# Designs tried in a protein design run: peptides against a protein of PDB entry 4BOS. Part 50

Target 1, 163 residues: chain A of PDB entry 4BOS
Amino acid sequence: PVLTRTVVPADNSCLFTSVYYVVEGGVLNPACAPEMRRLIAQIVASDPDFYSEAILGKTNQEYCDWIKRDDTWGGAIEISILSKFYQCEICVVDTQTVRIDRFGEDAGYTKRVLLIYDGIHYDPLQRNFPDPDTPPLTIFSSNDDIVLVQALELADEARRRRQ
Target 2, 163 residues: chain A of PDB entry 4BOS as posed
Amino acid sequence: PVLTRTVVPADNSALFTSVYYVVEGGVLNPACAPEMRRLIAQIVASDPDFYSEAILGKTNQEYCDWIKRDDTWGGAIEISILSKFYQCEICVVDTQTVRIDRFGEDAGYTKRVLLIYDGIHYDPLQRNFPDPDTPPLTIFSSNDDIVLVQALELADEARRRRQ

## One batch from the design tools (peptide; made by RFdiffusion4, then SolubleMPNN)

Design b1_p15_6_s2 (from b1_p15_6, 10 letters changed)
Fold by OpenDDE base, seed 4:
Structure b1_p15_6_s2 (fold): chain B 163 residues (1-163), chain A 15 residues (1-15)
Amino acid sequence: as target 1 above (163 residues)
Amino acid sequence: MKGSRSFVPISKVDK
């Protein structure tokens, strides 16, 4: 099995497209972004005590209006929210630092998904199998440490190509 | 064309 990257469009919504891809088992749907943005805004608006200005960096209302714009970029806040919503750990491997940031790691989720991030763009990761009839895997066991090693290898290779 | 970005780095948000 080989961990591979699926390049999604760089249309300001790559994070949402990438998350949707991995949590839905490998479905590429760039049109998912508006709904994903609305979902996040709805979750944030529903819990102003938790999603405070201290976390958001702006008022709850300002954030909701901001994230629903079609040209704003998602980040750690959105990943954290989506991790909770989909009840899975979201692991982001950074090609600039060759490190993995894990979201939802303390929630006790049994599943994890992986994204690769280069500082300005997110892409989803998937495990491909030698058997062409076996679909790629995007949802891994939270105990699968091999996939994390493979993700780091991808990031390290990407870093070497850019430096 | 790229729009505005979040100023929150990749970090834990959950309390």
Scores: peptide ipSAE 0.038, ipTM 0.711, DockQ to the pose 0.694
Fold by OpenDDE base, seed 5:
Structure b1_p15_6_s2 (fold): chain B 163 residues (1-163), chain A 15 residues (1-15)
Amino acid sequence: as target 1 above (163 residues)
Amino acid sequence: MKGSRSFVPISKVDK
């Protein structure tokens, strides 16, 4: 099996498109972002004690208005929220540092999904199988460490191509 | 033109 990258549009909503792709089993829907932004705003608004200004960098209300804009970029805050919502680990491999940031790793989830990040853009990762009749896999066991090794290999190769 | 970006590290989310 080979871990591969699906390039999604660079339209300011690549994080949301990428997360939607992996949690839905490989469904590419660039139009998913508005509802996902609204979902995040709803979750943040519901827990101002946890999602404080210290975490958000702005007031709770200001963040909710900000994240619902169609041109604002998601990051670690949004990934952590989506990890909790979908009840899975979200593992992000960074091609600049060749490291994996794991969101939700301490929650005891049995499933994980993977994204690749280059500092300005997110793409989803999937496992392809030799059998052409077997569809790609986007949801992995949280015990599958092989997929993490493969993700690091992809990141390292991407880094070498740029420097 | 690119919109505003979130650069919050993972360690800041973890309380």
Scores: peptide ipSAE 0.036, ipTM 0.704, DockQ to the pose 0.748
Fold by OpenDDE base, seed 2:
Structure b1_p15_6_s2 (fold): chain B 163 residues (1-163), chain A 15 residues (1-15)
Amino acid sequence: as target 1 above (163 residues)
Amino acid sequence: MKGSRSFVPISKVDK
């Protein structure tokens, strides 16, 4: 089994497409972005005490309007929100730093999903199996540390390709 | 054309 990257469109919604892909078990749907944006906005709007200006960098209402735009980029705050919503650890391996940022790592989730990030673009990661009839795996055990090692290897390889 | 990014730190939202 090998960990591989599925390249999603480099539109302004690659994070949402990537998260949707991994949490839905490998469904590539670039058209998911508008609903994903609305989902995040709904979650933020539901808890204005927690999602304050201090966290959002803007008012709760301003953020909700902003994130629902089709040209704004998702980042750490959106990953954190989606981690909580889907009740899974979201691990982002960075090809520039060759490190993994783990969202929800202390929440006690039993599942983890993985994204790869190059500073601008997000892509989903999946485990492919030698048996072609066995579908790729996108949802891993939160105890599966081998997949984290494999993700770091992918990131390191990507980094070397740019040097 | 790329849009604006969210620059909220991980430490701030990883709660």
Scores: peptide ipSAE 0.039, ipTM 0.720, DockQ to the pose 0.857
Fold by OpenDDE base, seed 1:
Structure b1_p15_6_s2 (fold): chain B 163 residues (1-163), chain A 15 residues (1-15)
Amino acid sequence: as target 1 above (163 residues)
Amino acid sequence: MKGSRSFVPISKVDK
């Protein structure tokens, strides 16, 4: 089995597309972004005490309006929210630093999904199998640390390609 | 160029 990257469009919504891909088992749907943006806004709006200006960098209402725009980018805040919503660990391997940041690692989730990040763009990661009839795996056990090693290998290779 | 989005570990985001 090999870990591979599926390139999603760089259309300002790559984070949402990537998360949707991995949590849905490998479904590429760039049209998912509006609904996911609305989902995040709904969650944020529902808990203004938790999602305060200190966390959001703007008022709760301003953030909700902002994130629902089709030209604004998701990042760490949105990943954290989506991790909680989908009840899974979201592991992001950064090609700039060759480091993995784990969102939701302290929540006790049994599942993890992986994204690759280059500083501006997110793509989903998947495990491919030699058997063509076996679909790629995007949802891993939170105990599967081998996939994290493979993700670091992908990031290191990506870094070398930029040099 | 597009403006990058901040990437902060979850420990810095969560209350």
Scores: peptide ipSAE 0.037, ipTM 0.703, DockQ to the pose 0.410

Design b1_p15_6_s3 (from b1_p15_6, 9 letters changed)
Fold by OpenDDE base, seed 4:
Structure b1_p15_6_s3 (fold): chain B 163 residues (1-163), chain A 15 residues (1-15)
Amino acid sequence: as target 1 above (163 residues)
Amino acid sequence: MKGSSYFVPISKVDK
């Protein structure tokens, strides 16, 4: 099995598209972004004590209005929220540093999904199998360390190409 | 904590 990258559109919503892809088992739907932005805003608005200005960098209301715009970028806060919502660990491998940041790592989730990030764009990762009739895997066991090694290898190769 | 950005920080945003 080989870990591969599916390039999603660079339309300011690549994070949401990428997360949707992996948590839904490999469904590419760039039109998912508006609803996912709305979902995040709803979650944030529902708990202003937890999602404080210290975390958001702006007031709760300002953040909700901001994240619902179609041209604003999601990041660590949104990944953290989506990890909780989908009840899975979200692992992001960075091609610039060849490092994996794990969200939801201490929540006890049994599943993990993987994204690859290059500093300005997110893409989803999937495991392809030699048998073409076996569909790619996007949801892994949280105990699967092999997929993390493969993600690092993929990121390292990407870094070498850009240097 | 830092505000929402496109970057994935080394430090987590969970308080």
Scores: peptide ipSAE 0.036, ipTM 0.704, DockQ to the pose 0.227; fails the geometry check
Fold by OpenDDE base, seed 3:
Structure b1_p15_6_s3 (fold): chain B 163 residues (1-163), chain A 15 residues (1-15)
Amino acid sequence: as target 1 above (163 residues)
Amino acid sequence: MKGSSYFVPISKVDK
């Protein structure tokens, strides 16, 4: 088994496309972005006490309007929200630092998904199997630390390619 | 350009 990335379009919604890909078991659908943005806005709007200006950096309503634009980028806030919504740990391996940021790691989720990030673009990660009849895996056990090692190896290789 | 910061502390958001 080997961990690989699926390159999604380098549009303003690559984070949402990537998350959708991994949580849906490997479905590439760039058209999912508007609905994903609305989902996040809906969640934020539903709990203005938690999603405060201190967290969002702007008013709750301003954030909701902002995130629903098709040209705004998601980040840690959006990943945290999606982690809670999908009830899974979202692990982001950064190719610039060769580090993994784990979102939802203390929530007790049994599943984890992985993204790779280069500072401006997100892609989903998947495990490919030698058996051609076994489809790639995008949802891993939260106890599978081997996949994290493989993600770091993938990021390190990507970093070396830029040198 | 990215309008949402990637470097928001996880403990702050996931509290």
Scores: peptide ipSAE 0.037, ipTM 0.710, DockQ to the pose 0.456
Fold by OpenDDE base, seed 1:
Structure b1_p15_6_s3 (fold): chain B 163 residues (1-163), chain A 15 residues (1-15)
Amino acid sequence: as target 1 above (163 residues)
Amino acid sequence: MKGSSYFVPISKVDK
């Protein structure tokens, strides 16, 4: 088994496309972004005490309007929200630092998914199998630390290629 | 440009 990167479009919604891909078991759907953005906005709007201006950097309403725009980028806030929603750890390997940031690691989730990030773009990661009839794996056990090592290897390779 | 920073502290978001 080998960990590989699936390149998704750089259309301002790569984070949402990437998360959707991994949590849905490897479904590439670049059109998922509007619904994903709406989902996040709904969650934020439902809990203004938790999602305060101190966290959002803007008012709750302003954030909800902003994130629903097609041309705004998701980041750590959105990853945290999606981690909570899907009840899984979202691990982001950064090619610039060759480091993994684990979102939701303290929540006790049994599942983890992986993204690769280059500073501006997100892509999903998957484990491919030699058997062509076995679909790639995108949802891993939260105890599978081998996949994290493999992700770091991918990030280091990407850094060496300056990609 | 990216409107939501990747470097927002996790502890701040998760409370």
Scores: peptide ipSAE 0.039, ipTM 0.714, DockQ to the pose 0.427
Fold by OpenDDE base, seed 5:
Structure b1_p15_6_s3 (fold): chain B 163 residues (1-163), chain A 15 residues (1-15)
Amino acid sequence: as target 1 above (163 residues)
Amino acid sequence: MKGSSYFVPISKVDK
């Protein structure tokens, strides 16, 4: 089995599309972003004590209005929220640094999903099997360290292609 | 401009 990348549209909502893809078992739905943005805004609005200006870089209300726009980018804050919502570890391999950032790693989740990030774009990762009748896997055991090694290999190859 | 940074440490946003 090999780890591969599925390229999603660069439409400012690639993070949401990528997360939806991996948590739903490989469903590509670029139209999922508006609802996911609304979900995040709802969660942020529900806890203004934690989601303060110090965390958000703007007031709670300003952030909620901002994230619901169709042209604003998600990042670490949104990944953290989605990790908690879907009750899974979200691992992001960065092609610029060739490292993995793990979100939700201390929450005790039994499952993990993987994204690849190049500084401006997110894509989902999946494991393909040699058996053509076996569908790709997007949800892994949190004990599966082999998939993390494979993700680093993909990131390193991507970096070499740009150099 | 990016609405939320990727480089926010998880320890900062993790309860």
Scores: peptide ipSAE 0.040, ipTM 0.717, DockQ to the pose 0.466

Design b1_p15_6_s4 (from b1_p15_6, 10 letters changed)
Fold by OpenDDE base, seed 4:
Structure b1_p15_6_s4 (fold): chain B 163 residues (1-163), chain A 15 residues (1-15)
Amino acid sequence: as target 1 above (163 residues)
Amino acid sequence: MKGSWSFVPISKVDK
């Protein structure tokens, strides 16, 4: 089996499209972003004590208005929120540093999904199988450390192609 | 091109 990436549009909503892709088992739907932005805003608004200005970098209300715009970028805060919402570990492999940042790693989730990140753009990762009739896998066991090794290899290869 | 709004990098949030 080979770990590969699916390139999603660079339309300011690549994080949301990528997360949706992996948690839904490989469904590419760039139109999912508005609803996912609304979901995040709803979660943030529901807990202003935790999602404070110290966490958000702006007031709770300002963040909610900001994240619902179609031209604002999702980042670590949004990944953390989505990890908790979907009850899964979100692993982001960075092609610039060849490192994996694991969100939700201490929550005891049994599932993990993987994204690849280049500093400004997110893409989803999936495992392809030799059998063409077997669909790619996007949801892995949180005990599957092999997929993390494969993600690092993929990121290292991507880094070498850009330099 | 990056928009005028800020982007929160992965390194800003603890795991």
Scores: peptide ipSAE 0.029, ipTM 0.677, DockQ to the pose 0.431
Fold by OpenDDE base, seed 3:
Structure b1_p15_6_s4 (fold): chain B 163 residues (1-163), chain A 15 residues (1-15)
Amino acid sequence: as target 1 above (163 residues)
Amino acid sequence: MKGSWSFVPISKVDK
């Protein structure tokens, strides 16, 4: 088995598309972005005590309006929210630094999903199997550290290609 | 360390 990258559209919503892909078992649906944005806004709006201006950098309401725009980009805040919502660890491997940022790592989740990030774009990662009848895997055990090693290798290779 | 209900710096995965 090998870890591979599925390239999603390079639009403002690549993060949401990528997360949707991995948590839904490999379903590519760029049209999921508006609903994903609304989901995040709903979660943020539901807990103004936690999602304060100090965390959001703007008022709760301003953030909700902002994230629902089709031209705004998601980041660490959105990933952390989605990790909690989907009850899984979200691991982001950065091709610029060849390091993995783990979201939800202390929540006790049994599952993890992986994204690859190059500084301006997110893509989902999946494990392909030699057996063509076995579909790619996007949801891994949180104990599967091999997939993290493979992600680092993939990121390192990507970095070298840019040099 | 990076919990669901802890502050996560946006700079870690910021576009």
Scores: peptide ipSAE 0.026, ipTM 0.673, DockQ to the pose 0.102
Fold by OpenDDE base, seed 1:
Structure b1_p15_6_s4 (fold): chain B 163 residues (1-163), chain A 15 residues (1-15)
Amino acid sequence: as target 1 above (163 residues)
Amino acid sequence: MKGSWSFVPISKVDK
């Protein structure tokens, strides 16, 4: 298939590794998580009015301490923050529901990246090319809806494999 | 899940 999944380690930081992979054009760096966590904490700490206890489920300070731990998992709030930081849509295809959740879709970004999610683990998606010297594409136009269809196909295939 | 912030559609968590 032209759109493929790159499996990243299941080390509690798969979300951060996956986001780093796609926004950096296909660079697998499992060691990126500490800095990614710190980045999120810094953003949250900088705006306690927006990132309130109502949003975080805990105090601003408690969240910052929590997200910087190496054994805590990121989720929707972290994806939202990263979408804003990198100024791109982050599209997450869910293999359980075979649907795509789009983060940042209303922000007018020109770029989108894709992750695949199974309810626990995140992996990045990439478009491969026949030319072996052409690197995979991980950053797509926000107008490229074909890649979303292909992502749904991958999710459906993953769902069928579990049957 | 280990200390996870669950995946929820952004419309349910966004301010």
Scores: peptide ipSAE 0.030, ipTM 0.691, DockQ to the pose 0.461
Fold by OpenDDE base, seed 5:
Structure b1_p15_6_s4 (fold): chain B 163 residues (1-163), chain A 15 residues (1-15)
Amino acid sequence: as target 1 above (163 residues)
Amino acid sequence: MKGSWSFVPISKVDK
């Protein structure tokens, strides 16, 4: 089995498209972003004590208005929220540093999904199988450390291509 | 002129 990258559109909503892809088992739907943005805004608005200016970099209300725009990018805050919402660990491999940031790692989730990040763009990762009749896998066991090694190898290869 | 786009990097949130 080989871990591969699916390139999604660079339309300012690549994080949401990528998360939707992996949690839905490999469904590419670039139109999912508006609903995800509203969901995140609702969650943030529901807990202003936790989602403070210190966390958001702006007031709770300003963030909610900001994230619902179609030209604002998601990041760590949104990944953390989506990890909790979907009850899965979200692992992001960074091609600049060849490191993996794990979101939800202490929550006790049994599932993990993987994204690849280059500093300005997110793409989803999937495991392809040699049997063409077996569909690619996007949801892994949280005990599957082999997929993390494969993600690091993929990121390292991407970095070498740029050097 | 190009519009202003912003993002939250992975390093912004303490884990």
Scores: peptide ipSAE 0.029, ipTM 0.657, DockQ to the pose 0.364

Design b1_p15_7_s1 (from b1_p15_7, 6 letters changed)
Fold by OpenDDE base, seed 5:
Structure b1_p15_7_s1 (fold): chain B 163 residues (1-163), chain A 15 residues (1-15)
Amino acid sequence: as target 1 above (163 residues)
Amino acid sequence: SALEAARAAGRALLA
């Protein structure tokens, strides 16, 4: 089995497209972003005590208006929210540092999904199998640490290509 | 599972 990267459009919504891809088992839908942005805003608006200005870097209302724009990027806050919504770990391997940031790791989820990040752009990761009739896997056991090693290998190779 | 339920809810929302 080989872990591979699926390149999604380099638009302002690559995080949302990538998350949708992995949680839906490999469905590429770049048009998912507007509704995912509204989902994030709705969740943030529903809990102003937790999603405070200290957490958001702006007022709750300002953040909700900001994230619903079509030209703003998703990041750690949005990943954390989507991890909770889909009840899974979201593991992001960074090609600049060759490190993995794990979101939702303390929640006791039994499943994890993986993204690759280069400091600007997010892409989803999937495991391909030798049997062409076996579809790629995008949702892994949270006990599968081999996939994390494979993700680090992909990131290291990507970094070497740029240096 | 919780993940499957969330995915189903997400698909309904994003459809």
Scores: peptide ipSAE 0.031, ipTM 0.679, DockQ to the pose 0.029
Fold by OpenDDE base, seed 3:
Structure b1_p15_7_s1 (fold): chain B 163 residues (1-163), chain A 15 residues (1-15)
Amino acid sequence: as target 1 above (163 residues)
Amino acid sequence: SALEAARAAGRALLA
């Protein structure tokens, strides 16, 4: 089995496209971004006590308006929200540092998904199998540390080739 | 599972 990267469009919504891909089992849908932005805004708006200005860096309403713009980038806050929504760890391997940031790590989720990040762009990761009849896997056990090692190897290779 | 339920809910919201 080999861990591979699926390159998604380099637009402002690559994070949302990548998350959608992995949680849906490998479905590439770049058009998902507007409604995923709306989903995040809806979640934030539903709990202004938790999603406070201290967490968001702006008022709850300002954040909701901001995240629904098509030219704003997703980051740690959005990943954390999506981790909670989909009830899984979201592990992001960074090609610049060759490190993995784990979101939802303390929640006790049994599943994890993986993204690769180069400081600007997010892509989803998947495990391919030698048997062509076995579809790629995008949802892993949270106990599968081998996939994390493979993700680090991919990141290191990407860093060495400057991409 | 929680993941399946959330995915289903997400698909409904994204439809």
Scores: peptide ipSAE 0.031, ipTM 0.687, DockQ to the pose 0.030
Fold by OpenDDE base, seed 2:
Structure b1_p15_7_s1 (fold): chain B 163 residues (1-163), chain A 15 residues (1-15)
Amino acid sequence: as target 1 above (163 residues)
Amino acid sequence: SALEAARAAGRALLA
């Protein structure tokens, strides 16, 4: 089995496209972004006590308006929200630092998904199998640390290619 | 599972 990267469009919504891809089992749908943005905004708006200005860096309402724009890109806040929504750990391997940031790691989720990030762009990761009849896997056990090692290797290779 | 339920709910919201 090999962990591979699926390159999604380099638009301002690559995070949402990537998350949608992995949580849906490998469905590439760049058109999901507007509704994904609205989903996040809805979640934030539903809990103004938790999603405070201190967390958002802006008022709850301002954030909701901001995240629904076409030209704003997601980050840690959005990943955290999506982790909670999908009840899974979201692991982001950074090709610049060759480190994995785990979102939802303390929540006790049994499943994890993986993204690769280069500082400006997110892509989803998937495990391909030798059997051509076995579809790629995008949802892993939270105990599968081998996939994390493979992700680090993939990130390191990507980093070396830029050097 | 919780993930499957959330995915189903998410798909409904995104549809």
Scores: peptide ipSAE 0.032, ipTM 0.684, DockQ to the pose 0.030
Fold by OpenDDE base, seed 4:
Structure b1_p15_7_s1 (fold): chain B 163 residues (1-163), chain A 15 residues (1-15)
Amino acid sequence: as target 1 above (163 residues)
Amino acid sequence: SALEAARAAGRALLA
């Protein structure tokens, strides 16, 4: 099995598209962003004590309005929220540093999904199998550390290619 | 699993 990258549109919503792709088992839907932004806003609004100004860098309400714009995105905050919502680790391998940031790693989730990040763009990762009749896998066991190694190798190759 | 449940909930919200 080989871990591969599926390139999603390089728009301001690549993070949402990528997350949707992996949690839905490999469904590419660039139109998912507006509702995913709404989802995040709803989650943030539901817990103003947890999602405080200290965490958001702005008021809870300001963040909710901000994230629902079609030209905004962050990283850690949104990924953390989505990790919590989908109850899975979201592992982001960075091609610039060849390191993996694991969101939700201390939550005891049994599943993990993987994204690759180059500093400005997110793409989803999937495992392809030799049997063409076996669909790619996007949701892995949290015990599957091999996929993390494969992600690092993929990121390292991307770094070497400056891609 | 929790993921399937959340995914289902997410799909409902995204629909």
Scores: peptide ipSAE 0.030, ipTM 0.681, DockQ to the pose 0.030

